# Peptides against a protein of PDB entry 7Q4I, part 135

Target 1, 281 residues: chain A of PDB entry 7Q4I
Amino acid sequence: HENSTIAERLYSEVRVLCWIMTNPSNHQKKARHVKRTWGKRCNKLIFMSSAKDDELDAVALPVGEGRNNLWGKTKEAYKYIYEHHINDADWFLKADDDTYTIVENMRYMLYPYSPETPVYFGCKFKPYVKQGYMSGGAGYVLSREAVRRFVVEALPNPKLCKSDNSGAEDVEIGKCLQNVNVLAGDSRDSNGRGRFFPFVPEHHLIPSHTDKKFWYWQYIFYKTDEGLDCCSDNAISFHYVSPNQMYVLDYLIYHLRPYGIINTPDALPNKLAVGELMPEI

## One batch from the design tools (peptide; made by RFdiffusion4, then SolubleMPNN)

Design b2_p20_7_s2 (from b2_p20_7, 10 letters changed)
Fold by OpenDDE base, seed 3:
Structure b2_p20_7_s2 (fold): chain B 281 residues (1-281), chain A 20 residues (1-20)
Amino acid sequence: as target 1 above (281 residues)
Amino acid sequence: PPEPPPSEEEFIEAVKRLLF
């Protein structure tokens, strides 16, 4: 039996609402697989779309579809959350329908912080925003106070927050949050290792991106090492995760255990004699 | 151009190296 006592405590004390950026064409293809995997570990899970889906719990936001409307969808999603769900959680995670999140590791990172602190976390990028901004693909998490400031103080003011729906979603929210003094937190662990990743694990763990000309190395706010030292033992998110890979991650993280590390390992079977086989079951 | 996504096998092996 796993000792989940600490995880259960953190589930109650660090409440997370996860909202998933999706569209009607991805409800069955992608979003459903989030709901069937890591999304189950959120305290509240909502899919933000342009069409309602009662099976998915998808909300139809008053926005158009397409990459040029992602910023519009993010604004309407947080407005919806503030109106209907601001007290249902302490922290509010944005993720894509191809983002995988280890919610327990996120709760562990968030545990020391008050939800009344105006802060948000994610994979911090350097360009365009003085304090940095969080990569949209890696997912980012706002405190309750950060959501309040975004919706109540930033969104109504065109000088603080872009009124049109165009632009890079992650950059635009980053500008808005900076303008209302929401802090871009440091999500790195005590060893300085990253926790939110805008790519699949393989792209971070394998030095395939050794080209210093790769945009990522210019965008990262903090210097990161390559290889296994890139990533925290308590990593939180990965992006560009296929539906099949989500189930693989769920299996590897939550079901697969090496023998002897489990709290109550089964007894070793008796050794067989030379030439003896296990009985067929 | 975005690198082609890893194969499922390559992805699984990378995750195993991270977790174990």
Scores: peptide ipSAE 0.060, ipTM 0.660, DockQ to the pose 0.588
Fold by OpenDDE base, seed 5:
Structure b2_p20_7_s2 (fold): chain B 281 residues (1-281), chain A 20 residues (1-20)
Amino acid sequence: as target 1 above (281 residues)
Amino acid sequence: PPEPPPSEEEFIEAVKRLLF
């Protein structure tokens, strides 16, 4: 028997809308498997596409398909969320249709923060944006105030936010958010371990395969250790997760239990004031 | 070049090492 009392409390107190970046060709191949696995643990789940799909709850955004339109799709997705769903959640997660997310671990990280704090979290990268930006593949989560500032203050102003649909989606939103004083938060745990990962666990865990010349080590904002110490015990996301791997992760995380081992959750931290951040580690 | 994503078996083994 599982004691889910704290998880149920956090589900109510830390409401998360998850929007999934997808396209019509991936509705059945990828997005459906998100809906059947980790996406069911979001308070609201929306698939952002170029075609409507009532089985997925997919929205047809007024954008073209292809990598060159990802920034356009992100802008329209957040406009749609602001117009229809801004009060349905406290936090707004972007993920890809091959991202796996442990939503309970994300709620735990977000719990101390006010949704009225202009902040967002993810795997922080250092290039192009002074405060850093969050990797698109690892997924990133905006507070309600961050969404408001993005849609109302940044998007209408070409000086603050790129008006065309070209560019790296994650970099462009990172620039826009910085320009409206949305803070790039620190998503690391109390041990300084990362929670959002732009790759599968294997690529982070095995030091012997990490070419030190790999671009990732130049892009990460925070220095991370290699091996098992790379990753939080409360990891939130992994990227490049196949549909089959999503079901395996769901089984391993939520169903498989070692007999006789009871994990007691850590105490919840104190809530922060509006505009307050956790101390940097 | 981005390293090819791990096989499902390699991924499962990596996840097991993380969780256990």
Scores: peptide ipSAE 0.071, ipTM 0.679, DockQ to the pose 0.679
Fold by OpenDDE base, seed 1:
Structure b2_p20_7_s2 (fold): chain B 281 residues (1-281), chain A 20 residues (1-20)
Amino acid sequence: as target 1 above (281 residues)
Amino acid sequence: PPEPPPSEEEFIEAVKRLLF
């Protein structure tokens, strides 16, 4: 029997709306599998698309499809969330339809923070944005105040936020958020280990899988190790996860248990004041 | 450009190497 008492508490105290970036061609192929796996653990789950799908709970945003419209879709998704759902959660996760997320680990990371703090978290990259930006593929989570600032202060101002729909989605939102003083938080655990990953577990956990010349090593904001020390024991996300891999991960994380091993969770940290961040490591 | 994602079998084998 699992003791879920602390996870149930965090489910109530750290409310997460997950929005999934998808398209009509991926509703059945990918997005449905998110809904059937990790997406069930969000307090609210919405699929952001160009077509409505009542079975999926997909919203038709007023945007075209294709990579050149991802930034447009992100802007419209957050506008939709702000208009309809800003009070339904405390935190607002963007993920792709091939991102896998351990929502309980995200709630644990977010627990000390006020949702009224203008902050967002993810896999922080250093190029293009002075404070850094969060990798789109790893998923990123905004506080309620960050969403408010993005939609109300940044989006209406072409000097603060790119008005056209072109560009790298994650870079563009990162610029907009910086321009309204939303802080790019540190997602690392107390040991300095990463929690959001822009690749599959294999690419992070297995040494020598990535050439040292691989762009990732130039993009990461914080130094990370390879192998088992790459990743927090409380890792939050992985990208490029196939539908089948989502079910494997769901089984391994939530169903498979080593008999006789009882994991006692660490004590929750103290809650921070509004505007306060955890110390960077 | 990102590396192509591993196959399902490669992923499963990687997980097995971590767990067993």
Scores: peptide ipSAE 0.031, ipTM 0.610, DockQ to the pose 0.554
Fold by OpenDDE base, seed 2:
Parts: C-alpha cells; structure tokens; sequence
Structure b2_p20_7_s2 (fold): chain B 281 residues (1-281), chain A 20 residues (1-20)
C-alpha cells in the first residue's frame, strides 16, 4: 500500500492547472497521450489548440497554426485561463504535447510559495531577458498573481508585451513577465540540481552526447553538472518525450517499485510569506 | 539543430539511470 497522504495533501493545497500547447494535427498523435499519462495528475487539464476537440478537452484559440504563432497561442491561452479558470488553480503550468511532467514534484517545489507571489518557474535561460526566462519546452509554471499580471498588466500594453504573434514564445513571455515584475524563480533543489529539463533525460544524464559547444550550456542560467548530478531526485519535467515514452515514464515513476525499498518523503519546508522566495543556493 | 530524439531503448536506459 502506497502512503499517498502527502501527495493528496499537496494535490489539494497546491492546485495546478496544466495547459498543453498543441495543434489539431497533434490531438490524436500526442496530446491524447498527455491526457492518458501525466496530465491526469493536474487539478485541471486544458489543451490549447486552434480547433476544439471535446474528447481531448481542447480549446480553439483565435490563433493560426505554425511555429510563428506559438507566442500568439500562449497569449490567448493565458487570456482564456484568466477569464475562465483563474480561481480553479493556484499555479498554471504551460507544457508542450511532448513534455512529460511529474506533477507531484512540481507541487513539492511550489509548496512554500504563495500563489499571490508574482513568480514563475521552469528551466531558466539567461539570454535576451535580464532576470532570465523559462525554456518553453521544459514547461514553465506561473503563480496566480503572475497570470494576473501577465494578462491584466502586460498583454494590454504594447510597451510591456509584444502585441504581434511572432517571436520565440518563451522569450516573449519572459520579457512580458519581467516588465510587470514577475520574478523568474529558481527551480533548483536544495542541492542546486535542476528540476525542469528542456530535453529527454538521456541528453542530461549522458555526458558523451554533450558537445561543450552545444547551445544549451550557453543558455542555462545556472551552471549544472553533467551526468547523474545534473538532475534533481525530484525532477519535474522532460521535453521531446514521445507518446510511447510517456507511458514508459508513467510506468517507471508511478507503478514500478523495487521490493523492500520504502521511500519516506522529506518533511515539507516552511511556507514563505507573500513576495518571499527561497534563498538562492 | 536539436539532436534527434534518442531511441526508445536509449531513453529507457537513461530513465532507469535517473530513477535507480
């Protein structure tokens, strides 16, 4: 019998709305598999598309399809969330339809923070945005206050937020959020290990594939070690996860148990006041 | 260009190394 008591508590106290960036061509190919795996562990799951799909719970946003419209889709997604769902959760995760997320680990990271703190988390990159921005592929999570500021303060102001739909969505939201004083949080664990990964575990865990010239090493905001020390024991997300790999991950994380090994969760940290962040390591 | 995604086998092996 698994003791899920802490996970159940966190499910109730750290409510997460997950929105999935998808398109009509990916509803059946990718998004459906998110819904059948990690997406079921969100308090609310919404697929943001250009076409409605009642089986998927996909929303048709007033945007075109293509990579050039991802920023437009992100803006409309958060507008939709703010209008319809701002009280349905405390935290609002963006993920791609090929992102896998361990939602319990995200809740654990978020637990100390007030949802009224203007903060967001993800894999922090250093270019283009002074405080950094969160990688789009790794997924990023906004507090309720961050969503409010983004939608109410940033989006209506072309000086604060790009009005057109072009650009790198993760960079553009990062600029907008910075301009409304939403803090780019540190998602690293207490050992300084990352939790959000813009690649599959292989690319982070196996040093032999990492050309030191790989752009990632220039983009990461925090220096990370290579190999097994790269990644938190409480990792939150991976990107470029195929539909089949989602089921493998779901099995390995939630179903496979080594007999006789009982993992006792660490005690929850103290809650922070509104506006407080965990100390930087 | 992003590296091609790993094979399913390589991915499973990497996940095993991460989890165990």
Amino acid sequence: as target 1 above (281 residues)
Amino acid sequence: PPEPPPSEEEFIEAVKRLLF
Scores: peptide ipSAE 0.023, ipTM 0.562, DockQ to the pose 0.714

Design b2_p20_7_s3 (from b2_p20_7, 7 letters changed)
Fold by OpenDDE base, seed 1:
Structure b2_p20_7_s3 (fold): chain B 281 residues (1-281), chain A 20 residues (1-20)
Amino acid sequence: as target 1 above (281 residues)
Amino acid sequence: PPPPAPSDEQFIQAVLTWLF
């Protein structure tokens, strides 16, 4: 029998609302597979779209479709969350409809932090934003206080946050969050290994795909090792995951067990005070 | 630009190599 006691505790103590960036053309193709796999492990799951879908639990945001509207959709999504769901969770994850997330590993990372700390986590990139910003594809998670600051303090002020709906969504939210003193946290594990990945495992784990000319190595905020040491044993997310791959990941992570191997979880760290961060490695 | 997504088979093999 599986011992889920610590995971159940974290499910209650580290409440996560997951919102999925999608569009009407992807409701059946992609988004429903998120709902049937990793999305079921969120405390609350919402699909942010331009059309309502009651089967999916999709919200129709007042935005157009297309890549030029992703920033607009992100702003409206967080406004919707703040208005309707700010007390339904402690942490608020953005993911794409082709992002796979191991929510238990995210709860483990978030456990020491107060949701009243103005912080967010993800795959940190260094360009464009002084403190860095979190890659949109890897998914990123805001504290409740970060959402409050974003919606109440940043969005209403054109000097702090871009009013136009154009631009790179992840960069623009990163600028806005920096301007209201939301900290870009370090999501690495205690060994300095990454947890949020803007690609599939193959692109991180296989050195043959690590062309030094690849833009990723210039964008990554923290230096990462190549090969198996690239990735935490408690990895949180991968991007460009097909619907079929989501079911495979669900099977491998949650159903397939090697007989006779018992995983004993590490002890939970001490909780941090409000405003306190874990030391960067 | 990001590299193209691998095939399901390539992805599975990479995951298996990582997890086991």
Scores: peptide ipSAE 0.026, ipTM 0.672, DockQ to the pose 0.693
Fold by OpenDDE base, seed 2:
Structure b2_p20_7_s3 (fold): chain B 281 residues (1-281), chain A 20 residues (1-20)
Amino acid sequence: as target 1 above (281 residues)
Amino acid sequence: PPPPAPSDEQFIQAVLTWLF
């Protein structure tokens, strides 16, 4: 017996369309496991590919395959979303087919914000983009207004958004979004702990893997603590999660319960006005 | 380059340490 009333409310009030970056070779190997785990908790789940797959509900975007086409796929994915699905959700999450997302925690983070606020969230990196950009692997979520600005204002203008399909997709969308005044939000919790992670928990939580020379520490926009204090209790995403690990995470997060421990959720914060952000910590 | 993905067992142990 679980009290899911708040989660159900947030599912209704904070509608999330999740689109998964995948390719035909990963439909069966990876993407289907997203669909069978965390992806089922999205209000809408779409797999963006180069080939249609009716079992997966994959969309064939007019793009080639390969790492050099990820930016092209991202552009076409958001065009497709804007044309067909812009009113189906309030927030639009990009994730990879090896990203695991706790959608309820994302809804909690997003709850105060208006979807008409031009904002996006993720693991913020500082290089290349003045306001920062969101790491592609951790997943990033755009407001409805951010999607509108990206598709309608940025993409049609080569001066605002890269026309070719080459480049790091996360950096390129970050540049485009900045150029149309979409704000790179702060996804940290009230304690200043991160919620979106471009790695698995082990890489963040275990100090022995935290070589201070690791590029990540130079890329992160906000200072994060090492070890167990690195990560929010309401963490949203992890990257490089194998299909097997997705099922483990699903079990541990949603099924495994300690007997006699009742988690009382914190009260929801007040909703922000359109254009208003949470105070920086 | 990012570190190699941990084994499932290592991942589970890390997750358990994080969650509890």
Scores: peptide ipSAE 0.064, ipTM 0.709, DockQ to the pose 0.715
Fold by OpenDDE base, seed 5:
Structure b2_p20_7_s3 (fold): chain B 281 residues (1-281), chain A 20 residues (1-20)
Amino acid sequence: as target 1 above (281 residues)
Amino acid sequence: PPPPAPSDEQFIQAVLTWLF
């Protein structure tokens, strides 16, 4: 009994491949719950692991496990995507197996952009990378052109991309993407509110518990307000979401409706030319 | 970024448990 016509249109026009960073120990514990919840709303869903799992649709990448190999796994994941799936989508989302994503809100954000624009989006952090980089935990989405530049231009060049598999994954891809002129986009809504969150909403929504010494406030690229004004009504992602919470979020977002309240979607923005970005807010 | 300090993760999990 829902009018999903716009969501269906965006599903077709803004195709998203979601790849999930996971490991064999989390296939059953975490990754399968992504597959059973928000991952169903991706145009293509792939789990990137060190072991194959046909039940999950997990790919065995030629990398070891552990935090020291996350950068290696990211490089191999995008190589795999470029080789097998570059034409299956327009946009390529990295998420963790404890990230929850509202894919429709991401499609709405991405709609004006050309997939041939070298751009990527996420929760933008300011350290280490001049233009900023996207937080790994919040998930980040690359345009098709960004993936092409990453895999074809950056990865083969050790001066552009770190050749070893060590380092902070999100920082290293951020450096690499900057070196091939992939732009770190602004994912904020028209009110300047964030859409990608490296935490759950609760951490941002309770100002009284916010330690100003918390590293996040030093890392965030854009100034954010405390409380409800921190977060877009069209938020895209949250991190540290447990498997049980994924089902709760799925219920609250897609099933629970207040009787008599009709949500009318805003009009779609104008499409941008190749290389054009929305003005910074 | 460095992974959030275990204290931050624990705090996040506590808040999550409170809301869900």
Scores: peptide ipSAE 0.020, ipTM 0.656, DockQ to the pose 0.125; fails the geometry check
Fold by OpenDDE base, seed 3:
Structure b2_p20_7_s3 (fold): chain B 281 residues (1-281), chain A 20 residues (1-20)
Amino acid sequence: as target 1 above (281 residues)
Amino acid sequence: PPPPAPSDEQFIQAVLTWLF
């Protein structure tokens, strides 16, 4: 058994609503597996789609499907959250249906901040937006005040926020948030290590991605180390995680324990004599 | 564009190396 007292406290004090970007073709293939893994650790979990699904708790947003409508879906998702759920949480995470999130590590990062501070966190990129913007694939989390400013101040003003549904979703929300003085926070740990990752762990750990010509190294806002030193011990998110990989991550992080690390380990079995076998079960 | 997704075996190996 483990002591979860701190995690339970943070669950109550740092309330997170997670909304998942999905579509009807991915409800069963991807989104359902988010619900069965890391999504169960959110205080509230909503799937944002173009079709309703009562089994998934999916919302039908008034948007078309396709990559060119992701910005439109993000705008409608945050409008929906502001209208129905703004008081249900303190922080509002966007993730994709192939993003995996360690919600406890996110709560730990967010704990010092007031939800009334206009701030958002994620994997910060430097192009297109002066203060930077958060990578869409890594997931990004807005404070309650950031959501309010986005929906109430930015979205109604075409000079502050793009009115059409075209463009890169993460860049467009980044522009809107900057225009209403929502700060692009630093999500790095006390050692300067990243917490939000727009790729799977393998893509950050393997030297093949260390090519300086790789676009990621031109986009990353903060200097990061390569290899195992790239990642915080309290990492928050990974992207391009398959449904099978979500269950593997869930098992490895929350279920797999080496003997003797748990607070109340089971007793060691008795040693067998030479030629003795364990009894059949 | 992002690199292709790793195999399940490669992913598991990378995660195990990172976590343990």
Scores: peptide ipSAE 0.031, ipTM 0.664, DockQ to the pose 0.633

Design b2_p20_7_s4 (from b2_p20_7, 6 letters changed)
Fold by OpenDDE base, seed 2:
Structure b2_p20_7_s4 (fold): chain B 281 residues (1-281), chain A 20 residues (1-20)
Amino acid sequence: as target 1 above (281 residues)
Amino acid sequence: RLPPPPSDEEFIQALLTWLF
């Protein structure tokens, strides 16, 4: 019998709405598998698409399809969330339909923060945005206040937020959020290890596949060690996860247990005041 | 270019190496 008491507490106290970026061609191929795996651990799960799908619980956003419309989808998704769901959660995760998220680890990271703090978390990249921005593929999570500021303060102002639907969605939201003083948080664990990964573990953990010239090393905001020390034991997300790999991850993380090993969770940190961030590591 | 997604076998092997 697993002791899920802390996870249940965090599920109640750190409510997460997950919205999944998808398209009609991926509803059955990808998005459905998110719903059947990690997405079921969100307090609310919504698929943001261009077509409605009642089986998936997909929303038809008033946007076109294709990579050039991802920023448009992101804007409309958060508008939709703000209008219909802003009180359904404390935190609002964007993920792709090939992102896998360990929601419990995200709740653990978020626990000390107030949802009224204008902050967002993810895999922080350094280019284009002074404070950094969160990689779109790794998924990123906004506080309720961050969503409010984005939708109410940033989006209506073309000087603060790009009105056109073109551009890299993660960079554009990062610019908008910075312009309304939403802080790009540090998602690293207490050992300085990353939690959000814009790739699968293989790309991070196996040095033989890491070309030192790989753009990632130029983009990461925080220096990360190569190998096993790169990644938190409480990792939150991975990207480019196939549907089959999602089920494998679900099995390995939630079902497979080493007999006789009882993992005692670390004590929860103290809650921060509104506007307060965790100390820099 | 993003590297191609690993095969399921490669992914499992990477996960096993990471988790154990």
Scores: peptide ipSAE 0.022, ipTM 0.633, DockQ to the pose 0.659
Fold by OpenDDE base, seed 5:
Structure b2_p20_7_s4 (fold): chain B 281 residues (1-281), chain A 20 residues (1-20)
Amino acid sequence: as target 1 above (281 residues)
Amino acid sequence: RLPPPPSDEEFIQALLTWLF
């Protein structure tokens, strides 16, 4: 028997709506496996598509398909969330249909923050946006206030937010959020270790495979160490996770336990005031 | 010019190598 008392408390106090970026061709191939694994640990789970799927709980957004329309889909997804679900959660996670998320670790990171603080978290990249932007692949999470500012203040103003549907989705939302004073938070743990990963762990955990010329090292906002010290023990997300690997991760994280090892969770940090951030490490 | 990001297949293969 597992003691889930703290996780249950955080499930109620740190409510997360997860929206999954998908398309009709991936409903069966990818998205349904998110629903059957980590997506069930969200307080609300919605699949954002161009076609409705009642079995998946997919919403048909008024957007075309293709890589050149991901920004359009993101704008419509957050408009849909604001209209129908803004009070259903405190935090709003975007993930891809090949992102795996440990939702409990995300709730732990978010616990001290007010959802009325204009902030968002993810894997912070340094190019294109002065404060940085969150990598789309790693997933990123907006506070309720961040969603409000994005939809109500940024989207209606072409000077603040790109009206066209073209461009890199993660960069464009990052620009819009900066323009309405939504802060790009620091998602690192107390040891300075990352929590959101736009890749699989191998590229971070094995120094011998890290080509220093790899684009990632030029994009990361915070300098990270190579090897096991790269990654938090409370990691939140991985990208490029196959459907089969989602079930493996679910087994390893939630079912497989070493006999005789009992982990005691760290104490919850103090809650921050509205507008207050944790100090950067 | 930064090199293009690796393909999804490359990352999936890396994950498989990491997990197994």
Scores: peptide ipSAE 0.025, ipTM 0.604, DockQ to the pose 0.147
Fold by OpenDDE base, seed 4:
Structure b2_p20_7_s4 (fold): chain B 281 residues (1-281), chain A 20 residues (1-20)
Amino acid sequence: as target 1 above (281 residues)
Amino acid sequence: RLPPPPSDEEFIQALLTWLF
């Protein structure tokens, strides 16, 4: 029998609400496959759309569709979460309908932190925001306090947070969060390996995609090694994952086991005080 | 420019290379 005792403990102690950014045209094509795979491992799963879908549990936000409205959708999604769900979880993950997330690995990363610490995690990018911002495609997770500050302190103030719905959503939320002293955390593991990936593993593993001119190397906040050493053994997310790939990942991660290999989990780190961060590696 | 998403076969191969 697989020993899930630690995973069950973390499920209870590190409660995660996952909200999925989607649209009506993707409810059946993409979003339902998130619900049938990794999304079932969230403590709460909500699909944020422009149309209601009772089968999907999708919320109709008062926003238009298209890339130019992603920032508007993000603002309305977090307003909705704050109004209806702020006490339903400790951490609040944004993901796309083609992002795959290993929620247990995210809980492991988050375990030391207080949800009352104003912090958020993801794949940190360096442009546009002094402390950095988290890549939208890799998914990013806010503490409960970060959500409170975003909705209550940042959104109502046009000087702190862009009132217009245009712009890159990940950059704009990053600016807003910085302006209310929400810290852009370090999501790397103890070996300095990344956990949130704005691409599929193939794009990180194959040097042929690592043209030194590739924008990613200019955007990444932390220096990463190329090849297999780029990725944590406890990786959290991948982007541009097709529906079929989600089912393959679910099988490989949660069902396929090599006979005779028992992975003993590492000991949980000590919990941090409110406002305390792990040292950067 | 982002590269096109890999095929399912390419993804599995890359994932297997990553995991093993």
Scores: peptide ipSAE 0.024, ipTM 0.593, DockQ to the pose 0.680
Fold by OpenDDE base, seed 1:
Formats: C-alpha cells, sequence, structure tokens
Structure b2_p20_7_s4 (fold): chain B 281 residues (1-281), chain A 20 residues (1-20)
C-alpha cells in the first residue's frame, strides 16, 4: 500500500494538460505507448496529429506532416487548446511521442507558481533567444496565462511571432513567448540540478559519452555537472525514449519498490504571488 | 549492517544496462 495523499492533492491543485506531438505513422508505434504509460497521469491527454484517431484521442490539426511543419503544428495545437481546453488545466505540457515524463515531479516543480503568471518551463537553451528558450524534445510546460498570451497576443502579430510554419518549433515559440513577456523559468531543483532532459538518461548520466565538443554544452543555459549530479532526484522528462523503455520506466518508477524503504516527501514550498518566480540558484 | 548501496556510478551503469 502506498501513501499517495500528497500526489493526489497535487493532481487536483496542479492540473496538467499534456499534448503530445505525433503523426499518423506514429499513432500505433509510439503515441499509444505514451497513452498507456506516463500520459495516463496527466489530467487531460491530447494527441496532436494530422489525422483523427478516436482510440488514441488524436486531433487532426490543419497542418501537413514533416519536420518543416512542426512549428505550424505547435501553433495550431495551442490554438486548439486555447479554444477548447484553456479552462481544463492550469498548465499545458508539450511533449513528443518519444518523451517520457514523470508528471508528479512536474506538479511538484509547478506547485508554487500561479497559472496566471506568464511563465514556461523546460530544458532551457541559451542561443537565438535572449532569455533562452525551452528544448522541444525535453518537453516544455506553459502556464495558462502563457498560453493566453501566446495565442491571443503573439500569434496574430507577425512582428511578434513567425507567421509561416518553417523553423525550429522550440526556438520560434521561444521568440514569440519572449515578445509577449512570458518568462523562461528556471526548472532546476533547489540543488541546481536539471529536471528536463533532451536525451535519454544514458546520455546525461554517463560522463564518458558527452564529448565536450557536443553542441549540448554550448546550448545549455545553466551549467550542469556530469554524472548523477546532473539530474534532480525529482527529474521530470527524458527524450528519445522508445516504447519499450517507456514501459520499463513506468515499472521502475511506479511499481518497483525496495522493501522497507519509505520515502518521505519534502514539504511543499510556499505559493508565490502572481508574477513571482522562485529565486535563481 | 546493510551493504552500502552501490556507488552512484555502478547504480547508473546497472540501470542503463537494464533500460537500454
Amino acid sequence: as target 1 above (281 residues)
Amino acid sequence: RLPPPPSDEEFIQALLTWLF
């Protein structure tokens, strides 16, 4: 028997809509496995595609498929969310169909923040956007106010937001959000450890695999250590997770328990006022 | 005395070998 009382409280108080970037070729191969694993822990789960799938709960967005349409799909996804689901959640997570997310850890990170604060979180990168932008693969989460500003203020204005569908979707949304004063938050834990990861655990946890020449070290906004100290004990996401790995992660995190070890969660932090951020570490 | 947990590195390697 588990004591899930605090997780249940956070499920109620920190409502998360997860939208999954997918395509028709990945509905059965990838997206279905998200739905059967971590996606079931979202308050609302929607798959954003170019074709409807009633079994998956996939939405057909009015966009073409291919890498050149990811920005277009992101814009249409958030328009769809704003029109149909803006009151269904407090926070709105974008993830890929090969991203794995520990939603409880995300709720813990988000708990002190008001959803009316114009903020978003993820793995922050420093190039192209002055305040930084969140890596698309790691997933990123917008407050309700951030979604409102993006859809209502940024998207209709070509000076604030790119009107065509080309470009790197994470960079483009990052530019748009900056232009409407949505803050790129710090997702690190109290020890300065990262929570959102644009790679699998293997790439982050093993020092020997990251050549110092690897672009990642130039892109990360916050300097991170190698090895286990790279990652929060309350890590939120990993990217390039295969369907099989999702089930393994789901088993390890939610089913496998070391007998006789009881984890006592840390106390929840104080809630912040609207517009307040946690201090940068 | 419980044996000390594996080093963080050993734990990570074991986890990675199992997961990937």
Scores: peptide ipSAE 0.024, ipTM 0.563, DockQ to the pose 0.054

